# Designs tried in a protein design run: peptides against a protein of PDB entry 2L5G. Part 33

Target 1, 41 residues: chain A of PDB entry 2L5G
Amino acid sequence: LSKEELIQNMDRVDREITMVEQQISKLKKKQQQLEEEAAKP

## One batch from the design tools (peptide; made by RFdiffusion4, then SolubleMPNN)

Design b2_p18_8_s2 (from b2_p18_8, 7 letters changed)
Fold by OpenDDE base, seed 4:
Structure b2_p18_8_s2 (fold): chain B 41 residues (1-41), chain A 18 residues (1-18)
Amino acid sequence: as target 1 above (41 residues)
Amino acid sequence: SEIEEQIQKLEEEIKELE
């Protein structure tokens, strides 16, 4: 791997991490909504 | 990739909670 290929691979991984973090945030928000709805009398 | 598989799994779990 050249230095340029390594940087390109890092940029790809950083984008994939950002996508996974967004999905985790959406799941946590949905979980919290379901827990709040289940706690309502 | 492992990350693509994790994204797909999280998308499925989101769909089950909707």
Scores: peptide ipSAE 0.025, ipTM 0.511, DockQ to the pose 0.059
Fold by OpenDDE base, seed 3:
Structure b2_p18_8_s2 (fold): chain B 41 residues (1-41), chain A 18 residues (1-18)
Amino acid sequence: as target 1 above (41 residues)
Amino acid sequence: SEIEEQIQKLEEEIKELE
């Protein structure tokens, strides 16, 4: 792999990480909402 | 829960990309 190919692969991985972290944040928020609803008397 | 399983799967996917 050239230096340029390594940089391109790093930029791709950084974008994929950001997308997955945004999905986790949405799921954690939905989990919290369901837990708060289940805890209501 | 299905949501907790999805969170765990995505956390594993992040760890494989790092």
Scores: peptide ipSAE 0.027, ipTM 0.499, DockQ to the pose 0.146
Fold by OpenDDE base, seed 1:
Structure b2_p18_8_s2 (fold): chain B 41 residues (1-41), chain A 18 residues (1-18)
Amino acid sequence: as target 1 above (41 residues)
Amino acid sequence: SEIEEQIQKLEEEIKELE
């Protein structure tokens, strides 16, 4: 594969990392909400 | 995972460019 194809694949992986980080952030927020709800009487 | 498959492809591509 060319250097240009390698760069395109790197840019794709960077987008996938960003999507996974956003999912982790959403899951962490949901976990915190569940912990706060479980702590309510 | 899709990310692991992309990492493996990138490692193979780097090896071909060396």
Scores: peptide ipSAE 0.033, ipTM 0.538, DockQ to the pose 0.026
Fold by OpenDDE base, seed 2:
Structure b2_p18_8_s2 (fold): chain B 41 residues (1-41), chain A 18 residues (1-18)
Amino acid sequence: as target 1 above (41 residues)
Amino acid sequence: SEIEEQIQKLEEEIKELE
């Protein structure tokens, strides 16, 4: 791996992390909504 | 995230070595 290839791989991983974090946030929000609905009498 | 910060730091360090 050249230094340039390493940077490109790091940039790719950074974007993938951001996408996964957004998915986690959406899933956490959905989980919370389901928990709130399940707690309603 | 901590991982994103570490990635950014390493990218900067690599760039300074060019």
Scores: peptide ipSAE 0.030, ipTM 0.554, DockQ to the pose 0.021

Design b2_p18_8_s3 (from b2_p18_8, 10 letters changed)
Fold by OpenDDE base, seed 3:
Structure b2_p18_8_s3 (fold): chain B 41 residues (1-41), chain A 18 residues (1-18)
Amino acid sequence: as target 1 above (41 residues)
Amino acid sequence: SKIKEEIEKLEEEIKKLE
């Protein structure tokens, strides 16, 4: 791989991390909502 | 994470080519 190809792959992987972190945040928010609903008497 | 490990590997490879 050239230096340029490695940089392009790094930029792609950084975007993929950002997308996965956003998905985790949405799932954690849904989990919290379900836990709060289950804790109501 | 697998994605973080892949970034770290690419950063090390880039640094060797500079």
Scores: peptide ipSAE 0.036, ipTM 0.575, DockQ to the pose 0.025
Fold by OpenDDE base, seed 5:
Structure b2_p18_8_s3 (fold): chain B 41 residues (1-41), chain A 18 residues (1-18)
Amino acid sequence: as target 1 above (41 residues)
Amino acid sequence: SKIKEEIEKLEEEIKKLE
C-alpha cells in the first residue's frame, strides 16, 4: 500500500468508527428508555 | 435483550476497526 492509500483507508475507517459509535449511542439511549419505562408503576 | 446484543456486535465491530 502507498502512503496515500494508507491515509485513504484510515479516513474510511474513521468514518466507519464514527457511524458505529453513533449507533451504539442510539441503542444505549433506547435501552435506558426501556429500563426507565419498565421501572414506572 | 435484542438491543444489548446489537450493542455488543457494534462494540466488537469498533474493536476490529481500531
Scores: peptide ipSAE 0.027, ipTM 0.491, DockQ to the pose 0.142
Fold by OpenDDE base, seed 2:
Structure b2_p18_8_s3 (fold): chain B 41 residues (1-41), chain A 18 residues (1-18)
Amino acid sequence: as target 1 above (41 residues)
Amino acid sequence: SKIKEEIEKLEEEIKKLE
């Protein structure tokens, strides 16, 4: 890999991390909603 | 994980540039 290709791959990984973090946030919110609904009598 | 595999690949490429 050239230095430029390495930087481009790093930028790609940073975008993928951001997308996964957003998915984790959505899943955590959904989990919390399901836990709150299950805790209601 | 595809992300872990890409990170490991980038770490090996960084090590070759040192």
Scores: peptide ipSAE 0.030, ipTM 0.530, DockQ to the pose 0.027
Fold by OpenDDE base, seed 1:
Structure b2_p18_8_s3 (fold): chain B 41 residues (1-41), chain A 18 residues (1-18)
Amino acid sequence: as target 1 above (41 residues)
Amino acid sequence: SKIKEEIEKLEEEIKKLE
């Protein structure tokens, strides 16, 4: 891999990390909503 | 919740018997 290909791969991984973090945040919010609904009698 | 609504109905019925 050239230096340019390594930089491009790093930028891709950084975008993928950001997308995964957003997915984790959405799943955590959904989990909290399900826990709140399950705690309601 | 449906369970909450049923509990509230039962509590109201108990209160009418007191």
Scores: peptide ipSAE 0.029, ipTM 0.192, DockQ to the pose 0.019

Design b2_p18_8_s4 (from b2_p18_8, 9 letters changed)
Fold by OpenDDE base, seed 1:
Structure b2_p18_8_s4 (fold): chain B 41 residues (1-41), chain A 18 residues (1-18)
Amino acid sequence: as target 1 above (41 residues)
Amino acid sequence: SSIQKQIEQLKEEIKKLE
């Protein structure tokens, strides 16, 4: 891999991290909602 | 994130390599 290709791969990974962090946030919110609904009598 | 900050630091180091 060239230096440029390595940097491009790092930029890709950076974008993928952002996407995964957003997914984790959505899943955590959904988990909390399910726990709150399950705690209702 | 901490990982994204580390990636940015490593990119800047790679850019300085001849």
Scores: peptide ipSAE 0.346, ipTM 0.817, DockQ to the pose 0.021
Fold by OpenDDE base, seed 3:
Structure b2_p18_8_s4 (fold): chain B 41 residues (1-41), chain A 18 residues (1-18)
Amino acid sequence: as target 1 above (41 residues)
Amino acid sequence: SSIQKQIEQLKEEIKKLE
């Protein structure tokens, strides 16, 4: 791997972290909504 | 995030290598 390829791989991982964090936030919001709905009699 | 900050630090170190 060149230095350039290593930096490009790090930039890819950085973008993937942001995408996963956004997915986790959406899933947590959906989980909370389902828990609030299931708690209603 | 803390990981993203570490990635940025490592990128700056890699840029300084010959």
Scores: peptide ipSAE 0.345, ipTM 0.817, DockQ to the pose 0.020
Fold by OpenDDE base, seed 5:
Structure b2_p18_8_s4 (fold): chain B 41 residues (1-41), chain A 18 residues (1-18)
Amino acid sequence: as target 1 above (41 residues)
Amino acid sequence: SSIQKQIEQLKEEIKKLE
């Protein structure tokens, strides 16, 4: 791998991390909603 | 994130390599 290819792969991983973090945030919000709904009598 | 900061640091180190 060239230096440029390595940097490009790191940029790809950085974007993938951002996407996964956004998914985790959405899942945590959905989890909280489900827990709140389940706690209703 | 912490991992993204580490990636950016490593990218800057790699950019300094010949």
Scores: peptide ipSAE 0.346, ipTM 0.817, DockQ to the pose 0.022
Fold by OpenDDE base, seed 2:
Structure b2_p18_8_s4 (fold): chain B 41 residues (1-41), chain A 18 residues (1-18)
Amino acid sequence: as target 1 above (41 residues)
Amino acid sequence: SSIQKQIEQLKEEIKKLE
């Protein structure tokens, strides 16, 4: 790997982290909604 | 995130290498 290819791979990983963090946020929000719905009689 | 900040720091160090 060149220095440039290594930097490009780091940019890819940075984008993948952002995507995973957004997915975790959506799942946590959905979890909270399900817990609030289950707590209603 | 903390990981993204570390990636940016490592990118800056890599850019200084010949």
Scores: peptide ipSAE 0.345, ipTM 0.817, DockQ to the pose 0.021

## One batch from the design tools (peptide; made by RFdiffusion4, then SolubleMPNN)

Design b2_p19_1_s1 (from b2_p19_1, 10 letters changed)
Fold by OpenDDE base, seed 4:
Structure b2_p19_1_s1 (fold): chain B 41 residues (1-41), chain A 19 residues (1-19)
Amino acid sequence: as target 1 above (41 residues)
Amino acid sequence: DEELKELEKKLQELKEKKE
């Protein structure tokens, strides 16, 4: 792997991490909203 | 939630590839 290929692979992994973290955050927020709505009398 | 669990697993695998 050239230095350029290593940087490109790292940038790709960093983008995939960011995407997965955003999906996790959205699902956790949705779960919390459903739990809060279910706890309302 | 199985989707959340699979995403958390995927996040761990991606972080391990960065080390």
Scores: peptide ipSAE 0.449, ipTM 0.861, DockQ to the pose 0.849
Fold by OpenDDE base, seed 3:
Structure b2_p19_1_s1 (fold): chain B 41 residues (1-41), chain A 19 residues (1-19)
Amino acid sequence: as target 1 above (41 residues)
Amino acid sequence: DEELKELEKKLQELKEKKE
């Protein structure tokens, strides 16, 4: 791997991390909304 | 629940790949 290929692979992993973190955040927010709706009288 | 757990596992694998 050249230095450039290593940097490109790191940038790809960083994008994949960001996508997974966004999916986790969306699922956690949906879970919280369902819990808040279930807690309404 | 299971989808969230699989995503958290995937996030950990990606972070370990970056180290």
Scores: peptide ipSAE 0.447, ipTM 0.860, DockQ to the pose 0.883
Fold by OpenDDE base, seed 5:
Structure b2_p19_1_s1 (fold): chain B 41 residues (1-41), chain A 19 residues (1-19)
Amino acid sequence: as target 1 above (41 residues)
Amino acid sequence: DEELKELEKKLQELKEKKE
Protein backbone atom coordinates (compact mmCIF):
# COMPACT_ATOMS: atom_id res chain seq x y z
CA LEU B 1 0.00 0.00 0.00
CA SER B 2 1.37 3.42 -0.98
CA LYS B 3 1.09 6.35 1.47
CA GLU B 4 -1.67 7.75 -0.78
CA GLU B 5 -3.65 4.46 -0.65
CA LEU B 6 -3.38 4.45 3.18
CA ILE B 7 -4.68 8.06 3.36
CA GLN B 8 -7.54 7.23 0.95
CA ASN B 9 -8.47 4.14 3.01
CA MET B 10 -8.42 6.23 6.24
CA ASP B 11 -10.65 8.92 4.64
CA ARG B 12 -13.08 6.18 3.52
CA VAL B 13 -13.20 4.62 7.01
CA ASP B 14 -13.77 8.10 8.56
CA ARG B 15 -16.74 8.68 6.22
CA GLU B 16 -18.17 5.21 7.04
CA ILE B 17 -17.77 5.93 10.81
CA THR B 18 -19.63 9.26 10.42
CA MET B 19 -22.47 7.54 8.49
CA VAL B 20 -22.85 4.74 11.09
CA GLU B 21 -22.76 7.24 14.01
CA GLN B 22 -25.54 9.26 12.31
CA GLN B 23 -27.63 6.07 11.83
CA ILE B 24 -27.11 5.08 15.51
CA SER B 25 -28.14 8.61 16.62
CA LYS B 26 -31.32 8.47 14.46
CA LEU B 27 -32.30 5.01 15.81
CA LYS B 28 -31.64 6.03 19.46
CA LYS B 29 -33.77 9.17 18.93
CA LYS B 30 -36.62 7.10 17.40
CA GLN B 31 -36.41 4.57 20.25
CA GLN B 32 -36.57 7.38 22.85
CA GLN B 33 -39.58 8.96 21.07
CA LEU B 34 -41.45 5.61 21.02
CA GLU B 35 -40.63 5.01 24.72
CA GLU B 36 -41.81 8.55 25.64
CA GLU B 37 -45.03 8.08 23.60
CA ALA B 38 -45.68 4.64 25.20
CA ALA B 39 -45.11 6.13 28.71
CA LYS B 40 -47.79 8.84 28.17
CA PRO B 41 -51.29 7.85 29.44
CA ASP A 1 -32.88 -3.35 18.93
CA GLU A 2 -31.10 -5.81 16.58
CA GLU A 3 -30.43 -3.11 13.92
CA LEU A 4 -28.94 -0.80 16.60
CA LYS A 5 -26.74 -3.65 17.91
CA GLU A 6 -25.50 -4.44 14.38
CA LEU A 7 -24.67 -0.75 13.77
CA GLU A 8 -22.77 -0.52 17.10
CA LYS A 9 -20.82 -3.67 16.10
CA LYS A 10 -20.05 -2.16 12.67
CA LEU A 11 -18.90 1.09 14.32
CA GLN A 12 -16.51 -0.87 16.56
CA GLU A 13 -15.11 -2.82 13.57
CA LEU A 14 -14.55 0.48 11.68
CA LYS A 15 -12.75 2.09 14.66
CA GLU A 16 -10.47 -0.97 15.02
CA LYS A 17 -9.48 -0.56 11.31
CA LYS A 18 -8.05 2.92 12.18
CA GLU A 19 -5.66 1.50 14.82
Scores: peptide ipSAE 0.449, ipTM 0.860, DockQ to the pose 0.841
Fold by OpenDDE base, seed 1:
Structure b2_p19_1_s1 (fold): chain B 41 residues (1-41), chain A 19 residues (1-19)
Amino acid sequence: as target 1 above (41 residues)
Amino acid sequence: DEELKELEKKLQELKEKKE
């Protein structure tokens, strides 16, 4: 692997991390909203 | 919950690829 291929692979992994973190954040926010609505009388 | 668990696992596997 060239230095360029290693950097490209790291950049790809960083994009995949960002995408997964955004999905996790969205699901956690939805979970919190459901818990808050379930706790209301 | 299962989807969140699988995403957290995938996030861990992606972070370990950077070490």
Scores: peptide ipSAE 0.448, ipTM 0.860, DockQ to the pose 0.809

Design b2_p19_1_s2 (from b2_p19_1, 10 letters changed)
Fold by OpenDDE base, seed 4:
Structure b2_p19_1_s2 (fold): chain B 41 residues (1-41), chain A 19 residues (1-19)
Amino acid sequence: as target 1 above (41 residues)
Amino acid sequence: DEELKRLEEQLKELKEKKA
């Protein structure tokens, strides 16, 4: 791997991590909202 | 939730690749 290819691969992984973390956050927030709404009398 | 579980595993694998 060239230095440039290594940096590009790292940047790609960082973008993929950010996307997955955002998806997890959205799902957790939706689950919490549904649980809170279901617990309301 | 199976989707959440899958995403958490994917996040783990991505972090392991970065380390």
Scores: peptide ipSAE 0.516, ipTM 0.882, DockQ to the pose 0.848
Fold by OpenDDE base, seed 5:
Structure b2_p19_1_s2 (fold): chain B 41 residues (1-41), chain A 19 residues (1-19)
Amino acid sequence: as target 1 above (41 residues)
Amino acid sequence: DEELKRLEEQLKELKEKKA
């Protein structure tokens, strides 16, 4: 891999990481909201 | 829970790929 191809691959992985982290954050927030609502009498 | 678990594993694999 050229230096340029390596950088492009890293940039792709960074975008994929960001997308997955956003999905995880959204799911954790939804889960917490549902658990808090279910715990209310 | 299974979706969250899958995403956590995917995140781990992506971080390992970047390292």
Scores: peptide ipSAE 0.517, ipTM 0.881, DockQ to the pose 0.848
Fold by OpenDDE base, seed 1:
Structure b2_p19_1_s2 (fold): chain B 41 residues (1-41), chain A 19 residues (1-19)
Amino acid sequence: as target 1 above (41 residues)
Amino acid sequence: DEELKRLEEQLKELKEKKA
């Protein structure tokens, strides 16, 4: 792999990390909201 | 929980690829 190909692969992984972290954050927030709502009488 | 677990595993694998 060229240096450019390695950088492109790293940039792809960084974008994928960001997307997964955003999905995790959204899911955790939704789960917390549902748990807080379920805990209310 | 299973979706969260899957996403956390994906995040781990991506970070390992970056390291």
Scores: peptide ipSAE 0.515, ipTM 0.881, DockQ to the pose 0.830
Fold by OpenDDE base, seed 3:
Structure b2_p19_1_s2 (fold): chain B 41 residues (1-41), chain A 19 residues (1-19)
Amino acid sequence: as target 1 above (41 residues)
Amino acid sequence: DEELKRLEEQLKELKEKKA
């Protein structure tokens, strides 16, 4: 792999990490919202 | 729960791939 291909592969992995972290955050927030709504009278 | 667990595992694999 050229230096350029290595950088491009790293940038791709970084984008995939960011997408997965956003999905995890969204699911955790939804879970918390449902728990908070269920606790309201 | 299962989807969250799957995403946490995927995140681990991606971080290991980057290291």
Scores: peptide ipSAE 0.514, ipTM 0.881, DockQ to the pose 0.885

Design b2_p19_1_s3 (from b2_p19_1, 10 letters changed)
Fold by OpenDDE base, seed 5:
Structure b2_p19_1_s3 (fold): chain B 41 residues (1-41), chain A 19 residues (1-19)
Amino acid sequence: as target 1 above (41 residues)
Amino acid sequence: DKELQELEEKLKELKEKKE
């Protein structure tokens, strides 16, 4: 791998990390909403 | 939640790949 290919691979991993973190955040928010809705009388 | 657990494991693997 050239230095450029290593940087491109790192940028790809950083994008994948960001996408997974956003998915985790959405699921955690949805879980919290369902818990709040289930607590309503 | 199984999907949440799978995403947390994937996030760990991606971070380990970055180090």
Scores: peptide ipSAE 0.469, ipTM 0.866, DockQ to the pose 0.853
Fold by OpenDDE base, seed 3:
Structure b2_p19_1_s3 (fold): chain B 41 residues (1-41), chain A 19 residues (1-19)
Amino acid sequence: as target 1 above (41 residues)
Amino acid sequence: DKELQELEEKLKELKEKKE
């Protein structure tokens, strides 16, 4: 791997991390919304 | 539940690949 290929691979992994973190955040927010709705009298 | 666990595992693998 050239230095440039290594940097490009790191940038790809960083994008994939960001996408997965956003999906996790969306699922956690949906879970919290369902819990808050179930707790309403 | 299962989907969230799979995503958290995937996030761990991606972070380990970056180190």
Scores: peptide ipSAE 0.469, ipTM 0.866, DockQ to the pose 0.876
Fold by OpenDDE base, seed 4:
Structure b2_p19_1_s3 (fold): chain B 41 residues (1-41), chain A 19 residues (1-19)
Amino acid sequence: as target 1 above (41 residues)
Amino acid sequence: DKELQELEEKLKELKEKKE
């Protein structure tokens, strides 16, 4: 792997990490909202 | 939630590839 290919692979992994973290955050927020709505009398 | 668990495992695998 050239230095350029290593940097490109790292940038790709960093973008995929960011995307997955955003999806996890959205699902956790939705779960919390459903739990809060279910706890309201 | 299965989707949340799959995303957490995928996040772990992506972080391990970065080390």
Scores: peptide ipSAE 0.468, ipTM 0.865, DockQ to the pose 0.845
Fold by OpenDDE base, seed 1:
Structure b2_p19_1_s3 (fold): chain B 41 residues (1-41), chain A 19 residues (1-19)
Amino acid sequence: as target 1 above (41 residues)
Amino acid sequence: DKELQELEEKLKELKEKKE
């Protein structure tokens, strides 16, 4: 692997990390909203 | 939530690829 291919692979992994973190954040926020609504009388 | 667990595992695997 060239240095350029290694950097490209790291950039790809960084994009995948960002995408997964955004999905996790969205699901956690939805979970919290459902818990807050379930706790209301 | 199963989807959340699968995403957290995938995030772990992606971070381990950067080490």
Scores: peptide ipSAE 0.470, ipTM 0.865, DockQ to the pose 0.796

Design b2_p19_1_s4 (from b2_p19_1, 10 letters changed)
Fold by OpenDDE base, seed 5:
Structure b2_p19_1_s4 (fold): chain B 41 residues (1-41), chain A 19 residues (1-19)
Amino acid sequence: as target 1 above (41 residues)
Amino acid sequence: SEELERLKEKLEELKKKKE
């Protein structure tokens, strides 16, 4: 791997991390909303 | 949530690949 290919691979991994973290955040927010809705009388 | 667990596992795999 050239230095450039290594950087490109790292940038790809960083994008994939960001996407997964956003999905986790959305699921956690949805869980919290369902818990708040279930707590309403 | 099985989906949340799979996403957490994938996140840890991606972090290990970055190290």
Scores: peptide ipSAE 0.384, ipTM 0.844, DockQ to the pose 0.872
Fold by OpenDDE base, seed 3:
Structure b2_p19_1_s4 (fold): chain B 41 residues (1-41), chain A 19 residues (1-19)
Amino acid sequence: as target 1 above (41 residues)
Amino acid sequence: SEELERLKEKLEELKKKKE
């Protein structure tokens, strides 16, 4: 792997990390919304 | 949820691949 190919592979992994973190954040927010709705009188 | 745990596992795999 050239230096350029290594950088491109790192940039790809960083994009995949960001996508997974966004999906985790969306699921956690949905869980919190359901908990807040269930706690309403 | 099972989906949330799978996504957390995938995140740790991706971080380990970056090291």
Scores: peptide ipSAE 0.384, ipTM 0.844, DockQ to the pose 0.895
Fold by OpenDDE base, seed 2:
Structure b2_p19_1_s4 (fold): chain B 41 residues (1-41), chain A 19 residues (1-19)
Amino acid sequence: as target 1 above (41 residues)
Amino acid sequence: SEELERLKEKLEELKKKKE
């Protein structure tokens, strides 16, 4: 792998990390909303 | 959630690729 291919692979992994973290955040927020709604009398 | 667990596993696999 050239230095450029290594940088491109790192940038790809960083984008994939960001996407997965955003999906996790959305699911956690949705779970919290459902828990807060279920806790209302 | 099974989806949340799969996403957490995928996140740890992606982080290991940066080590």
Scores: peptide ipSAE 0.387, ipTM 0.845, DockQ to the pose 0.803
Fold by OpenDDE base, seed 4:
Structure b2_p19_1_s4 (fold): chain B 41 residues (1-41), chain A 19 residues (1-19)
Amino acid sequence: as target 1 above (41 residues)
Amino acid sequence: SEELERLKEKLEELKKKKE
């Protein structure tokens, strides 16, 4: 792997991490909303 | 959520690839 290919692979992994973290955040937020709605009298 | 668990596992795999 050239230095350029290593940087490109790292940048790809960093983008994939960011996308997965955003999906996790959205699901956790939706779970919290459902728990809060279920706890309302 | 099974989807949330799969996404957490995927995040751990991606972090290990960055090490």
Scores: peptide ipSAE 0.387, ipTM 0.845, DockQ to the pose 0.854

Design b2_p19_2_s1 (from b2_p19_2, 11 letters changed)
Fold by OpenDDE base, seed 3:
Structure b2_p19_2_s1 (fold): chain B 41 residues (1-41), chain A 19 residues (1-19)
Amino acid sequence: as target 1 above (41 residues)
Amino acid sequence: EELQKKLEELKKLKEELAA
């Protein structure tokens, strides 16, 4: 791999990491909301 | 879960690219 290809691959992986972290955060928030709604009598 | 596993795989790949 060229220097440019390595940089491009690193940038892609960084974007994918950010996307997955955001998805996990959204799921945790949704789970919390559902638990709070279910706890309301 | 699958997302946490994927996150760890991506972090491992990042470390390999940085080596």
Scores: peptide ipSAE 0.425, ipTM 0.844, DockQ to the pose 0.116
Fold by OpenDDE base, seed 4:
Structure b2_p19_2_s1 (fold): chain B 41 residues (1-41), chain A 19 residues (1-19)
Amino acid sequence: as target 1 above (41 residues)
Amino acid sequence: EELQKKLEELKKLKEELAA
């Protein structure tokens, strides 16, 4: 792997990390909303 | 949770690329 290829691979991994973190955040937010709604009388 | 597992795998890969 060249230096350029390593940078490209790192950038790709960083984008994938960001996407997965956003998906987890959205799921946790939805879970919280469902729990809050279920707790209402 | 599969997404958490995937996140940890990606973070490990990032660490390997940085080494």
Scores: peptide ipSAE 0.426, ipTM 0.844, DockQ to the pose 0.117
Fold by OpenDDE base, seed 2:
Structure b2_p19_2_s1 (fold): chain B 41 residues (1-41), chain A 19 residues (1-19)
Amino acid sequence: as target 1 above (41 residues)
Amino acid sequence: EELQKKLEELKKLKEELAA
């Protein structure tokens, strides 16, 4: 791989990491909301 | 879960690209 291809691959991986982290965060937030609603009388 | 596994795989790939 050229230096440019390595940079492009790194940028792609960084974007995918960000997307996965955002998905995990959204799922955790939804889980927390459901737990908070279930704890209300 | 599956997303956490994917995240760890992506982080590993990032380290391999940086080496």
Scores: peptide ipSAE 0.427, ipTM 0.844, DockQ to the pose 0.117
Fold by OpenDDE base, seed 5:
Structure b2_p19_2_s1 (fold): chain B 41 residues (1-41), chain A 19 residues (1-19)
Amino acid sequence: as target 1 above (41 residues)
Amino acid sequence: EELQKKLEELKKLKEELAA
């Protein structure tokens, strides 16, 4: 890989990390909402 | 969780690219 390709690959991986972290965060928030709703009569 | 596994794989790939 060229230096430019390495930089581009790093940027791509960073974007994918961000996307996965956001998906995990959304799932955790939804889980919390369901737990809060289930705790209500 | 599968997403957590994917996240760890991506972080490993990032470390390899930075090495």
Scores: peptide ipSAE 0.426, ipTM 0.845, DockQ to the pose 0.116

Design b2_p19_2_s2 (from b2_p19_2, 10 letters changed)
Fold by OpenDDE base, seed 1:
Structure b2_p19_2_s2 (fold): chain B 41 residues (1-41), chain A 19 residues (1-19)
Amino acid sequence: as target 1 above (41 residues)
Amino acid sequence: EELERKIEELKKLKEELKK
């Protein structure tokens, strides 16, 4: 792999990390909402 | 974990850029 190909791969993986972190945040928020709704009488 | 795998991939790519 050239240095340029390695940089492109780093940029790809960085974007994929950001997407997964956003998915985790959304899932945690949904979990909290479901827990709050389940705790209502 | 998916995040751990991606972090390890980035670490490997970073080390290859130092060679």
Scores: peptide ipSAE 0.052, ipTM 0.592, DockQ to the pose 0.103
Fold by OpenDDE base, seed 2:
Parts: sequence; C-alpha cells; structure tokens
Structure b2_p19_2_s2 (fold): chain B 41 residues (1-41), chain A 19 residues (1-19)
Amino acid sequence: as target 1 above (41 residues)
Amino acid sequence: EELERKIEELKKLKEELKK
C-alpha cells in the first residue's frame, strides 16, 4: 500500500464509522421510543 | 464514546501521514 492508498483507506474507515454511529443513534432512539410506549398504561 | 475515540485516533494518524 502506498502512503496515498493508506490515507484513502483511513478516510473510508472514518466515513464507515460515522455511518455506523448514525445507525446506532437511530436504533437507540427507536429503542427509547418503544420503551416509552411500552411504559404507558 | 468508543467510536468517537476511534475516529479521533484515525484523524491523528492521517495528519501524521501528511507530514
């Protein structure tokens, strides 16, 4: 791997991590909504 | 958060590679 290919791979991984964080945030919000709905009498 | 720490680590390594 060239220095340039390594930088490109790091930029890709940074983007993939950001996408996974956004997915986790959405799932956590959905979980909280379901828990709040299940707690209503 | 673990993911935020990992992103920051990757950013630091990227900047060191640009020097």
Scores: peptide ipSAE 0.045, ipTM 0.572, DockQ to the pose 0.043
Fold by OpenDDE base, seed 4:
Structure b2_p19_2_s2 (fold): chain B 41 residues (1-41), chain A 19 residues (1-19)
Amino acid sequence: as target 1 above (41 residues)
Amino acid sequence: EELERKIEELKKLKEELKK
């Protein structure tokens, strides 16, 4: 791989990490909502 | 876990860039 191809691959993986972090945040919010609804008397 | 796999991929690419 050229240096330029490696940089482009690093930038791709960094964007994919950001997308996964956003998915984790959405899932954590959904988990909290389900726990709050399950804790209602 | 997907995040752990992506971190490992990024680490490998970083090491290849140092060669």
Scores: peptide ipSAE 0.056, ipTM 0.589, DockQ to the pose 0.105
Fold by OpenDDE base, seed 3:
Structure b2_p19_2_s2 (fold): chain B 41 residues (1-41), chain A 19 residues (1-19)
Amino acid sequence: as target 1 above (41 residues)
Amino acid sequence: EELERKIEELKKLKEELKK
């Protein structure tokens, strides 16, 4: 791989990490909402 | 995990770029 192809692969994997982190954030927010709803009398 | 695998892929690509 050229240095340019390696940079392009790094940018791809970084974008994929960001997408997974956003999914984790959405799941954590949904968990918090369910916990807050369950804590209401 | 998926994140751990992707982080390890980035580390490998970074080391190849230093060559």
Scores: peptide ipSAE 0.053, ipTM 0.595, DockQ to the pose 0.106

